# Peptides against a protein of PDB entry 3V4O, part 23

Target 1, 234 residues: chain A of PDB entry 3V4O
Amino acid sequence: DQPLAKDKVALLIGNMNYREHPKLKAPLVDVYELTNLLRQLDFKVVSLLDLTEYEMRNAVDEFLLLLDKGVYGLLYYAGHGYENFGNSFMVPVDAPNPYRSENCLCVQNILKLMQEKETGLNVFLLDMCRKRNDYDDTIPILDALKVTANIVFGYATCQGAEAFEIQHSGLANGIFMKFLKDRLLEDKKITVLLDEVAEDMGKCHLTKGKQALEIRSSLSEKRALTDPIQGTEY

## One batch from the design tools (peptide; aimed at target 1 D30 E162 H168)

Design b2_p16_2_s3 (made by RFdiffusion4, then SolubleMPNN; from b2_p16_2, 5 letters changed)
Fold by OpenDDE base, seed 4:
Structure b2_p16_2_s3 (fold): chain B 234 residues (1-234), chain A 16 residues (1-16)
Amino acid sequence: as target 1 above (234 residues)
Amino acid sequence: SLPEALQSFSPELPPL
């Protein structure tokens, strides 16, 4: 039986022009390419670049307003980030140097809020570093998650490691998006799709021993990004 | 093929 989405909504954030940190290039191209692909999959896509902390929080709030029971929610982030104690933090462009958790957005907190919406699927694609931030000793107290069995994380890199873009290449993808874009439209369970992306990325000689895709999922149903929206015919 | 130079999505942190 074909799973159905009540609707499909995506928030894409690409931060590159940081005020107090090195500038990036890949988020620009990666966000635009992913936007086009997700729209082909009938996602309602909000794509934003270079967001301050205030703007990022507002964008997430607006994104959450579009979520409801059975809706597929996808959050993509490309930019600076870190991971402390299993919590992923997205860094706004106006974050200080060094930044702390209070300056950043915690992905797991967003997941908690998505669960409250009773979404049909929660997908996080995080193209950011996952190194520990030694300048942030805060242990965040997160609200307990529900057991919804509809969660998929695609981390561009493994725990404690860095994500990379091609340096000085003009309009080039980050390593993660380079391989993701080739398979994103395939009609496959999202975890299977990401596994294939992981294999493709693993063949990249540039990132061998430096960056590897990590898939973390609790997905009990065969849900795909290609799943049709309820009440629509294709 | 890809260029050989990569840039990290990590900021340069001051030394501890």
Scores: peptide ipSAE 0.241, ipTM 0.735, DockQ to the pose 0.700
OpenDDE base, seeds 1, 2, 3, 5: peptide ipSAE 0.184, 0.217, 0.218, 0.183; ipTM 0.705, 0.720, 0.718, 0.710; seeds 1, 2, 3, 5 fail the geometry check

Design b2_p16_2_s4 (made by RFdiffusion4, then SolubleMPNN; from b2_p16_2, 6 letters changed)
Fold by OpenDDE base, seed 4:
Structure b2_p16_2_s4 (fold): chain B 234 residues (1-234), chain A 16 residues (1-16)
Amino acid sequence: as target 1 above (234 residues)
Amino acid sequence: MLPERLQSFSPELPPL
């Protein structure tokens, strides 16, 4: 049986022009390319660049308002980030140097809120580093999660490792997006799709021993980004 | 073939 989505909504955030940290280039192109691809998949896409902490929190709040029972929610982030104790933190462009968790957005907190919406699928694509931030010793106290079996994390890199962008002739793409974009439109279970992306990335000699895709999932149904929306022709 | 220039998404932080 073909799974159906009540709706499909994506929030894409690309942070590049940091005030107190090195600037990036890849998020601009990566957000643009992913936006076009997700629109072809009938996602309602909100794409934002260079968000302050206040703007990021507002964007997430607005994103959550679009979620409801059976809706597919996808969050993509490209920018600076870190991971402490299994918690992923997205860094706003106005974050201080050094930044702490109180300056950043915790992805796992967003997941909790998405679960409260009874979404059909929760996909997180995190194109950021996962190194430990030694300047932040805070251990977040997270609320208990529901058992929804509809969660997929695509980490651009391994725990404790860095994510990279490649620059060529003035253009830059993240390594993750370079390979993701070639497969995103395929009608496959999202975890299978990401596994194929992982294999493609593994063939990139530039990032051998430096960056590898990590998939963390609890997905009990064959859900794909290509799944049709309820009430539409397919 | 991909270019050989890589840039990390991790900012350079001051020493502890």
Scores: peptide ipSAE 0.261, ipTM 0.741, DockQ to the pose 0.636
OpenDDE base, seeds 1, 2, 3, 5: peptide ipSAE 0.197, 0.210, 0.194, 0.236; ipTM 0.716, 0.722, 0.713, 0.737; seeds 1, 2, 3 fail the geometry check

Design b2_p16_3 (made by RFdiffusion4)
Pose (drawn by RFdiffusion4):
Structure b2_p16_3 (pose): chain A 234 residues (1-234), chain P 16 residues (1-16)
Amino acid sequence: as target 1 above (234 residues)
Amino acid sequence: ENLFSRDPFADPEPPP
């Protein structure tokens, strides 16, 4: 009755040195921090910075190859992003200005590929803005996803809103990771853990009225990032 | 402390 993971795998991407968009600073320290915490939780972690579109597609293909039945899969992205019609896109460092959906990675398409691997848990922590891209002409009409009841999204901000880091950030984490890092080791269902992070973030004066954590979850089983890996000793 | 957005269309960050 202890939920188990066949394996625990994560892909972390922090994009900062944009060629044609404002540069960011905190993704480096955000990725460094989450890498350490997830390693403590026995995840196999690939952590990468400043990825072009080509590198981002390759990184996700490698991550998909590590996924199989019952595996916990986690994707963390810190950098520029946008959201059109409910679909979230991650923007690579080589994105032109303006850019469209073909220059970016759609998170929902990645989720579809993960479900095809029959993963036991799918977690997306998207630490990016979610405003519309006015130049993105296109429409989704993506296939409906299977009902796997194991999907959790932890958005650093609400739809149509911005996610933040501290100006001239130096050593500071961005807002989402500042609060996520203090809770991630808790032995609680990931949905509940993210809810506590949402409450902690609500006390932050800098972001009142402009950034709030959004949890979207269909995870029915009580799965946690601390769940043991099957066949190891707990 | 001040906020800097991860909005790709936000103004570039000025020098300190």

Design b2_p16_3_s1 (made by RFdiffusion4, then SolubleMPNN; from b2_p16_3, 6 letters changed)
Fold by OpenDDE base, seed 2:
Structure b2_p16_3_s1 (fold): chain B 234 residues (1-234), chain A 16 residues (1-16)
Amino acid sequence: as target 1 above (234 residues)
Amino acid sequence: MKLQSYDPDAPPEPPP
């Protein structure tokens, strides 16, 4: 009855040193902390910082090559981003000002490709703004997604809203990761885990009314990040 | 503590 992962693979991207946009600080720490936690969960983790468009596309391609039937795939992104017409766009560090969809990576396109791999679980943790990019008037035409019932989106913020980092005494942490890290190792269905993170995050007085976790999921099985890898003993 | 938006168009928040 215990769900099993064929394998567990994570790609973590933290973009902070933008060329044409304000620099961020939290992605460095957030990627580091998440890397450590996911490795404890026996994920194969690739963690990358400050990726150009070319590097991001290559990283995603390599990530997809590691996915196969029953594999758990997790994509984490921290950096600048936007959301147009329900599509999430991750902004590379070399993106122009202003950036447009052709300069960015569309998360929903990645999801489509993950579905083609017949993955066991697709998790997206997006620590970026979800505001409309008024400089991009492109309406992307995406292929229809399959009904796989294995998709989880953890948005650091609500649709149309901003994500924030907390800076204190020279240190910076993203609000989302600040609370996610405390629960990530719990043996719970991933959507339940994220719901608890949302409640914890809601107690943060600094972001009250400014940032709230949004969970979007179609997950029909009790799959957790703690699920064992098939053929392994723990 | 200071909040900083990930919005590239947002100005830096002042410290509280």
Scores: peptide ipSAE 0.388, ipTM 0.796, DockQ to the pose 0.533
OpenDDE base, seeds 1, 3, 4, 5: peptide ipSAE 0.382, 0.372, 0.373, 0.370; ipTM 0.792, 0.788, 0.788, 0.783; seed 3 fails the geometry check

Design b2_p16_3_s2 (made by RFdiffusion4, then SolubleMPNN; from b2_p16_3, 6 letters changed)
Fold by OpenDDE base, seed 5:
Structure b2_p16_3_s2 (fold): chain B 234 residues (1-234), chain A 16 residues (1-16)
Amino acid sequence: as target 1 above (234 residues)
Amino acid sequence: MKLRSYDPDAPPEPPP
């Protein structure tokens, strides 16, 4: 049977103009391109750039209000970030130097809140570094996640590694989006789609041995971003 | 092509 989504909602955040950290360029182009692709997939898309901590928290809250039972939720983030003890932290543009967990948004906390909404699918696409932040020694105490078997993480890089953008005359993509955009519209299980993206990255001489996509999932059903919305015929 | 790291502590990469 064809899986159905009650609705499809995406929040895209691209942070590049940091106040106390090096500026990035790729998030601008990446967010716009991903927005156009997800709209073709009938996602309701909210795209935001250069968010402060306050604005990021508000954006996440508004995103969560659009989620409900059976809704597909997708969160994309491009910017500075870090990973401590398996927890991913997105860095707002007004974060201090150095930043700590209290200045950042924890992705796993957002996942917990999405699970409370009984979503049909939770997809996280994280285009950020996954290096340990040595200035943050706090061990997050997170509540145990529910066993929902509907979670997919696409990490732009492997654990402990860096993410990169292409240096080009003018604006260019990040490495992750360069490959993702070519396959995103394919009618395939999301984990299979991401696996193919990983293979494409692995074959590229530019990224081989430098950046590798990591897929982490507990998806027990054949869910795709192309799944139709219930009650609609496209 | 050249790459720029998202690591805020990484040294700046030279322009292409």
Scores: peptide ipSAE 0.362, ipTM 0.780, DockQ to the pose 0.630
OpenDDE base, seeds 1, 2, 3, 4: peptide ipSAE 0.031, 0.061, 0.029, 0.032; ipTM 0.630, 0.686, 0.598, 0.637

Design b2_p16_3_s3 (made by RFdiffusion4, then SolubleMPNN; from b2_p16_3, 6 letters changed)
Fold by OpenDDE base, seed 1:
Structure b2_p16_3_s3 (fold): chain B 234 residues (1-234), chain A 16 residues (1-16)
Amino acid sequence: as target 1 above (234 residues)
Amino acid sequence: MKLRSYDPDAAPEPPP
């Protein structure tokens, strides 16, 4: 049986013009490319660039309002980030130097809120570094997550490693998006799709030994980004 | 390649 989504909603955030941190380029093109692809998959896509902490929190709140039972939720982030104790932190453009967890958005907190919505699928695509932030000594105490078996994390890089964008004469995709965009429209279980992306990245001479995709999943159903929206007639 | 993390020694890229 073909799984059905009640709806499909995506929030894409690309931060590049940081005030107190190195500026990036790839998030612009990555968000643009992913937006076009997800729209082809009938996602309702909100794409935002260069968000302050306040704006990011508001965007997440609005995104959560669109989620409900059976809805597919996808969060993509491209920008600076870090990971402490298994918690991923997205860095707003107005984050201080150095930034701490209180200045950033914790992905696991967002996941908790998504679980409360009883979503059909929760996909996180995190195109950020996962190195520890030594300037942040905070040990976050998170509420226990529910066992929903519908969570997929696509980390652009390994734990403790860095994510890269290609230095090109013009604007170019980040490494993760370079490979993801070629497969995103395939009608495959999302974890299978990401696994193929991981293999493609592994074959590239530019990324070998530098960046590898990590997939974390509790997805127990054959859910795909291509799954049709129930009740929708085309 | 540019890092997507804080690096105090990294030169900023031009804005897009």
Scores: peptide ipSAE 0.039, ipTM 0.612, DockQ to the pose 0.311
OpenDDE base, seeds 2, 3, 4, 5: peptide ipSAE 0.031, 0.103, 0.038, 0.049; ipTM 0.590, 0.583, 0.614, 0.645; seeds 2, 3, 4, 5 fail the geometry check

Design b2_p16_3_s4 (made by RFdiffusion4, then SolubleMPNN; from b2_p16_3, 5 letters changed)
Fold by OpenDDE base, seed 4:
Structure b2_p16_3_s4 (fold): chain B 234 residues (1-234), chain A 16 residues (1-16)
Amino acid sequence: as target 1 above (234 residues)
Amino acid sequence: EKLQSYDPNAPPEPPP
């Protein structure tokens, strides 16, 4: 009973050169490394860096056009972000200071749109902070979600906590990607894979008490990123 | 090695 994907599509966004906020370093390398790995897994990968609000919204729209019934969709984001009332917001590079929800992309809204496509699997890997944005007092009104039991969130950090990058010798990697890349090619249920990544991250002395991976899932089937695409031979 | 927060309001960690 090997699960099959109709297709596998990933959108990777790394924002680092912010106009009104501190610049980051890790997203460049992290997006590159993840792109290479996902392509080895036969994902169709679109990788983009330093997107404005307009460009991010367009990228998401184009990503959604590639989704259909049974397609595996993966969204990866590395950059500034925040979480208000359980909703995750990705911050474009041209966001004002301070930024608000209307300046950002809500991940849960994207999930709703992915569900409309009847995807086989929805994976979100969010390498951003999850701290409350005190400058945004709005309560987002989200569309209702379906019960699809095919959703996996990998948060680089805990609720209310920060995500970090490790800088050494002019290079930087996000802590999440540092450990994710070592296991991503394993033929395991995606939630099991992420659990192992969480344990590996937990052994990092630099982030003890500062950053920990959170897995939030509703996945009723043993689906893996290594699942073959229907109609293909390997 | 040093850690840098993705929080735009967090101060940068001084170099080692």
Scores: peptide ipSAE 0.430, ipTM 0.807, DockQ to the pose 0.557
OpenDDE base, seeds 1, 2, 3, 5: peptide ipSAE 0.410, 0.419, 0.419, 0.409; ipTM 0.798, 0.800, 0.804, 0.798

Design b2_p16_4 (made by RFdiffusion4)
Pose (drawn by RFdiffusion4):
Structure b2_p16_4 (pose): chain A 234 residues (1-234), chain P 16 residues (1-16)
Amino acid sequence: as target 1 above (234 residues)
Amino acid sequence: SEELQSRYAKPGEVIP
């Protein structure tokens, strides 16, 4: 009755040095911090910075190859992003200005590929803005996803809103990771853990009225990032 | 005092 994971795998991407868009600073320290925490939780973690579109597609293909039945899969992205018609896109460092959906990675398409591997848990922590891209002409009409009841999204901000880091950030985490890092080791269902992070973030004066954590979850089983890996000793 | 920096890409704007 203790939920188990066949394996725990994560892909972390922090994009900062944009060629044609404002540069960011905090993704480096955000990725460094989450890498350490997830390693403490026995995840196999691939952590990468400043990825072009080509490198981002390759990184996600490698991550998909590590996924199989019952595996917990986690994707964390810190950098520029946008959201059109409910679909979230991650923007690579080589994105032109303006850019469209073909220059970016669609998170929903990644989730579809993860479900095909029959993963036991799918977690997306998207630490990026979610405003519309006016230059993105295209429409989704993506296939409906299977009902796997094991999907959790922890958006650093609400749809149509911005996610933030501290100006001239130096050593400071961005807002989402500042609060996520204090809770991630808790032995609680990931949905509940993210809800506590949402409450902590609500006390932050800098972001009142402009950034709030959004949890979207269909996870029915009580799964946690601290769940033991099957066949190891707990 | 601390201030916020957005992770919004600012598409179509000229970035200095």

Design b2_p16_4_s1 (made by RFdiffusion4, then SolubleMPNN; from b2_p16_4, 7 letters changed)
Fold by OpenDDE base, seed 4:
Structure b2_p16_4_s1 (fold): chain B 234 residues (1-234), chain A 16 residues (1-16)
Amino acid sequence: as target 1 above (234 residues)
Amino acid sequence: MEELQSFDPRLGEKIP
């Protein structure tokens, strides 16, 4: 039986023009490319660039309002970030230098809130560094997650490692998006799709030994981004 | 020629 989505909603955030941190280039192009692809997959897509902490929190809140039982939710982030004790933190453009967890958005907290919505699928695509933030010694106490078996994390890089963008001829693309975009429209289980992206990325000589895709998932059903929306007539 | 740029926020570096 073909899995069905009640709806498909995506929030894409690209932060590049930081006030107190180095500027990035790739998030602009990557967000646009992913937006176009997800719309072809009948996702309702909200794409935002250069968000402050306040704006990011509001965007996430609005995103959560669109989620409900059986809805596919996808969160994509490209920008500065860090990982402390297995928790991923997205850095707003107005974050201080140095920043702490209180200045950032914790992805795992968002996941918890998505689970409360009884979503059909939760996909996180995080194109950011995963290095430890030595200026933040706080350990977030997170509520226990439910066993929903519908969670997929695609990390652009390994734990403790950096994510990179490739610059050529004045243009820049994230390495993760460079390979993701070639397979995103394929009718495959999302974890299988990401595994193929990982293999493609692994063939890139530029980032060998520097960046590798990490997939973390608990997905018990063959769910794909191409799954049709319930009640849609074709 | 292709160049790599890290997404590393370089926490210790303040941008003027």
Scores: peptide ipSAE 0.274, ipTM 0.711, DockQ to the pose 0.751
OpenDDE base, seeds 1, 2, 3, 5: peptide ipSAE 0.236, 0.257, 0.260, 0.246; ipTM 0.692, 0.694, 0.695, 0.686

Design b2_p16_4_s2 (made by RFdiffusion4, then SolubleMPNN; from b2_p16_4, 8 letters changed)
Fold by OpenDDE base, seed 5:
Structure b2_p16_4_s2 (fold): chain B 234 residues (1-234), chain A 16 residues (1-16)
Amino acid sequence: as target 1 above (234 residues)
Amino acid sequence: ELKLQSFDPKLGEKIP
């Protein structure tokens, strides 16, 4: 029994040119490479770079409008971020230094909104640091998530740890994307695919002990990014 | 040569 997607939609955000924080380089190439791969998988892809808070919120809103029952939704983010109390926060390029949760976008809030759309699959690929932000003392009170059993998080690094990019001859790639791109087109359950990426990262001398992929999932079905779209002859 | 750069936001530090 082949799982089917009603549609497949992805929002890719890469923030590099921060106003009040260190500039990054990898998101440019990483977003580009991921865009090409996801399009090969018949995703409708919106790719955006260097978004302000307003632009990020608008992009997420537009992304949500494309979601519906049975739709596969994928959110990729590369940039600065932090994690407080298990909640992931994406940082816009115009965020102050220091920033607080009110200046950022909470991934779990986006997940909640995606659940309301009754999506078929929710995938979050977060290439950001997961260190505690001591300048943010707020404890988010989030509404309980629905039990949808269709959620997959791919964290580029472990909880409380940093993510890295590799710089070479003026170019840069994120460590996460370096390994993800080699596996992304494989016809495998998304959690299995990410597990293999994790092993690849662990075997690399450059990455071993430095950065490790964390997979958090609640997925009760064999869903893959390669799943065909309903009504198509792919 | 490969160089690793952290995504650390360097909170509380002035950025030139």
Scores: peptide ipSAE 0.415, ipTM 0.877, DockQ to the pose 0.746
OpenDDE base, seeds 1, 2, 3, 4: peptide ipSAE 0.368, 0.300, 0.015, 0.306; ipTM 0.865, 0.732, 0.529, 0.735

Design b2_p16_4_s3 (made by RFdiffusion4, then SolubleMPNN; from b2_p16_4, 7 letters changed)
Fold by OpenDDE base, seed 2:
Parts: sequence; structure tokens; C-alpha cells
Structure b2_p16_4_s3 (fold): chain B 234 residues (1-234), chain A 16 residues (1-16)
Amino acid sequence: as target 1 above (234 residues)
Amino acid sequence: MEKLQSFDPKVGEKIP
């Protein structure tokens, strides 16, 4: 029997035009493409670009309000980021240089809040670097996550590594999105889908040895992005 | 020709 979602909600954030950090290009197209795909999967999608810290926090808060028991929540982020002590931080466009954790949004904190909503599935797709921020020595005190067995992280790159975009003729796509978009509509368990994306990405000669998809999951059910929404007819 | 660009925030470095 196929799992059902009470609802499916996605927040997509693409930060490109940083004030005090290098500008990016890929998030624009990546957010656009992912938006279209997720809408085909009957996700309610909120897509935002170039968010300040205040706007990002507000967007996350609004996203959380849409989550409830059995709801599929997907957070996609493309932009600058870092990882300290296993915690992922998304960097707003108005972040100072250097920035610290208090200037950024901690993904694991968002996960905790999503767990409190008793969601059916929590998916994080993080298209950002995962290098240590040496200017942030803060050790976050995180509450222990409860065992929900419904968590999937798709990291565009491995621990301590960088994520890349590929530019061609003035256009740019993130390497992660380049391969993710080709499989996103497949009716497969999300971890299986991401594993196939990882294999596809591994064939890219430009990023071989530089960027590799990391999947971190605790998913005990065969949950897919294609899972139907309860009460809907297809 | 394809060009690879890092998402490295280059924290602490000045933007040229």
C-alpha cells in the first residue's frame, strides 16, 4: 500500500545577490526549474530569491505554519552556506562578512521544528558549500531530535567540500540541480531517487573529485515525492 | 565551453 501525504509543501530559497559575499548565478534557474517540477508533483511551492536574514526567518516561519501531521515538507536552499559541527547554516544575502551562526539559519533547528509538526516526511535539499566557517567558533546547543524515521538530507556536496555551478553561454545551473531535475518526477522512494542522482552526478567530469552528493537519511517507509495527497483524486 | 564556479562564500575575504 502506497503511503499518503496529508499535504505536500515546499519552500525553495535561492540566494544569489549577496551584499558582502561573492554573487552566484545558478540559484535563479535552479529555483525556477525545481518549482515547476514540484508543482507537477502537487506540492504547494513557495519560491523566494535573495532573502535577507529577516525575510528568510519569516519564510521559514510561514513554511512551518503550513506543516502538520502527515504533511510532506521539503526545504530547498541554493546559496552560500557552511557547516560547523554537523550543523548546516544557510547564509542570507545581507549577512556580514564574516558572518556567524547568529547571522544565519540553522537547518537542524528547522528540522527540529518540523518534527514538532509531526510531518510525514522531511526533505532537505541543500545546494551550498559545507566547509567549516573558521570565523564562527560557536558551538550550537541543539536539543536531541526525536526518532521520527522520516528525514532525508540531500547535500549537494560532501562534508567539508564545496558545491559548484556550471556556466554556459551566460546561463548557470547548480551541478546538483542539473542532475536532480532529470529524476525528480520518478515514482521512487526519495532516498533511492537521490542515490540515482548521485550516480548521475558522479559521471560529470567537471566535478569528479570536487563535488559528490551525500545522502543522509532515516526513512523507514517507502516515501516518495510522487505520493498522492489524501482526499485527492488522480 | 563550460565553466565551473564554486559556491564558496570565501568568508573573511574582500570581494574584488
Scores: peptide ipSAE 0.392, ipTM 0.871, DockQ to the pose 0.801
OpenDDE base, seeds 1, 3, 4, 5: peptide ipSAE 0.373, 0.377, 0.385, 0.360; ipTM 0.860, 0.862, 0.866, 0.851

Design b2_p16_4_s4 (made by RFdiffusion4, then SolubleMPNN; from b2_p16_4, 9 letters changed)
Fold by OpenDDE base, seed 4:
Structure b2_p16_4_s4 (fold): chain B 234 residues (1-234), chain A 16 residues (1-16)
Amino acid sequence: as target 1 above (234 residues)
Amino acid sequence: MEKLQSYDPQVGKKIP
C-alpha cells in the first residue's frame, strides 16, 4: 500500500553571514538546490537565508502553522550549530559570541511541537557541526515525546564532529548536500535513501575520517519524500 | 584544487 501525505511542507534555513562568527558560503547554494528538488517533489517550500533569532523563531512558528494531521514536515538547516547532551541547536546570524542555548533554536523542541500537529512524517536534515559548546552548560528540560514512529534525523556529521563545505573555483557546496542532491528524487523510503547517501559520502576521500552521515530514525512505515499528496492525481 | 572549510563556529571565537 502506498503511503499518502495530506500535504508536504518544508522549511529551509541557510545562515551564512554571521555578525560575530565566521562567515560561510555553501548554505546559499545548498538551500537553492534543495529548494528546487523539493519543489519537484511537490513540497511547499519556504526558503530563508541569514535569519536573526527573532526571524528564525517566527519562521518556525509559521512553518508549524502549515502542519496538520498527516502532513509531511521537513526542516533543513545549514549553518553554525552545536550539540549539547543530545540536543541540537541552530545558531542565528545575530547570535552573540559566545552564545548559549537561550540565543539559539533547539531542534528537539521543534520536534515536540511537530508531534502535537500529528504530522505524518517529520524529517530533520541538519547540516551543521555537532561539537560541544563549552560556553554553555545548560541542560534543557524537554517535555516527554509521543511515540509516533515517524521521525527521521539526517545529521551531516557524527556526534562531536564537524561538518564541512567544499570550495572549488569560487563555488562552495556542503559535503552533505553534494551527495544528498543526487538521490533526493528517488522513490525510496527516506531512511533507505539517506543510507545510500551515507555510503556515497563515505567514498569521499576529502572527508574520510572527518565527516560521516548519521541517521537517527524511528520510522515504522515505508514513507518517502516522493509519496503522493492525498486528493491529487498520481 | 578543492579545499575544506569547517562549519565549526568556534573557529576564531572570542574568549570572554
Scores: peptide ipSAE 0.365, ipTM 0.782, DockQ to the pose 0.533
OpenDDE base, seeds 1, 2, 3, 5: peptide ipSAE 0.353, 0.352, 0.352, 0.347; ipTM 0.759, 0.784, 0.781, 0.768

Design b2_p16_5 (made by RFdiffusion4)
Pose (drawn by RFdiffusion4):
Structure b2_p16_5 (pose): chain A 234 residues (1-234), chain P 16 residues (1-16)
Amino acid sequence: as target 1 above (234 residues)
Amino acid sequence: PSPTPTKEEIFDPEKH
């Protein structure tokens, strides 16, 4: 009755040095921090910075190859992003200005590929803005996803809103990771853990009225990032 | 032209 993971795998991407868009600073320290915490939780973690579109597609293909039945899969992205019609896109460092959906990675398409591997848990922590891209002409009409009841999204901000890091950030984490890092080691269902992070972030004066954590979850089983890996000793 | 969407930095008076 202890939920188990066949394996625990994560892909972390932090994009900062944009060629044609404002540069960011905190993704480096955000990725460094989450890498350490997830390693403490026995995840196999690939952590990468300043990825072009090509590198981002390759990184996600490698991550998909590590996924199989019952595996916990986690994707963390810190950098520029946008959201059109409910679909979230991650923007690579080589994105032109303006850019469209073909220059970016659609998170929903990644989730579809993960479900095809029959993963036991799918977690997306998207630390990016979620405003519309006015130049993105296109429409989704993506296939409906299977009902796997194991999907959790932890958006650093609400739809149509911005996610933040501290100006001239230096050593400071961005807002989402500032609060996520203090809770991630807790032995609680990931949905509940993210809810506590949402409450902690609500006390932050800098972001009142402009950034709030949004949790979207269909996870029915009580799965946690601290769940033991099957066949190891707990 | 209108700017494309980006993640933003927020000013912190205690830090600055």

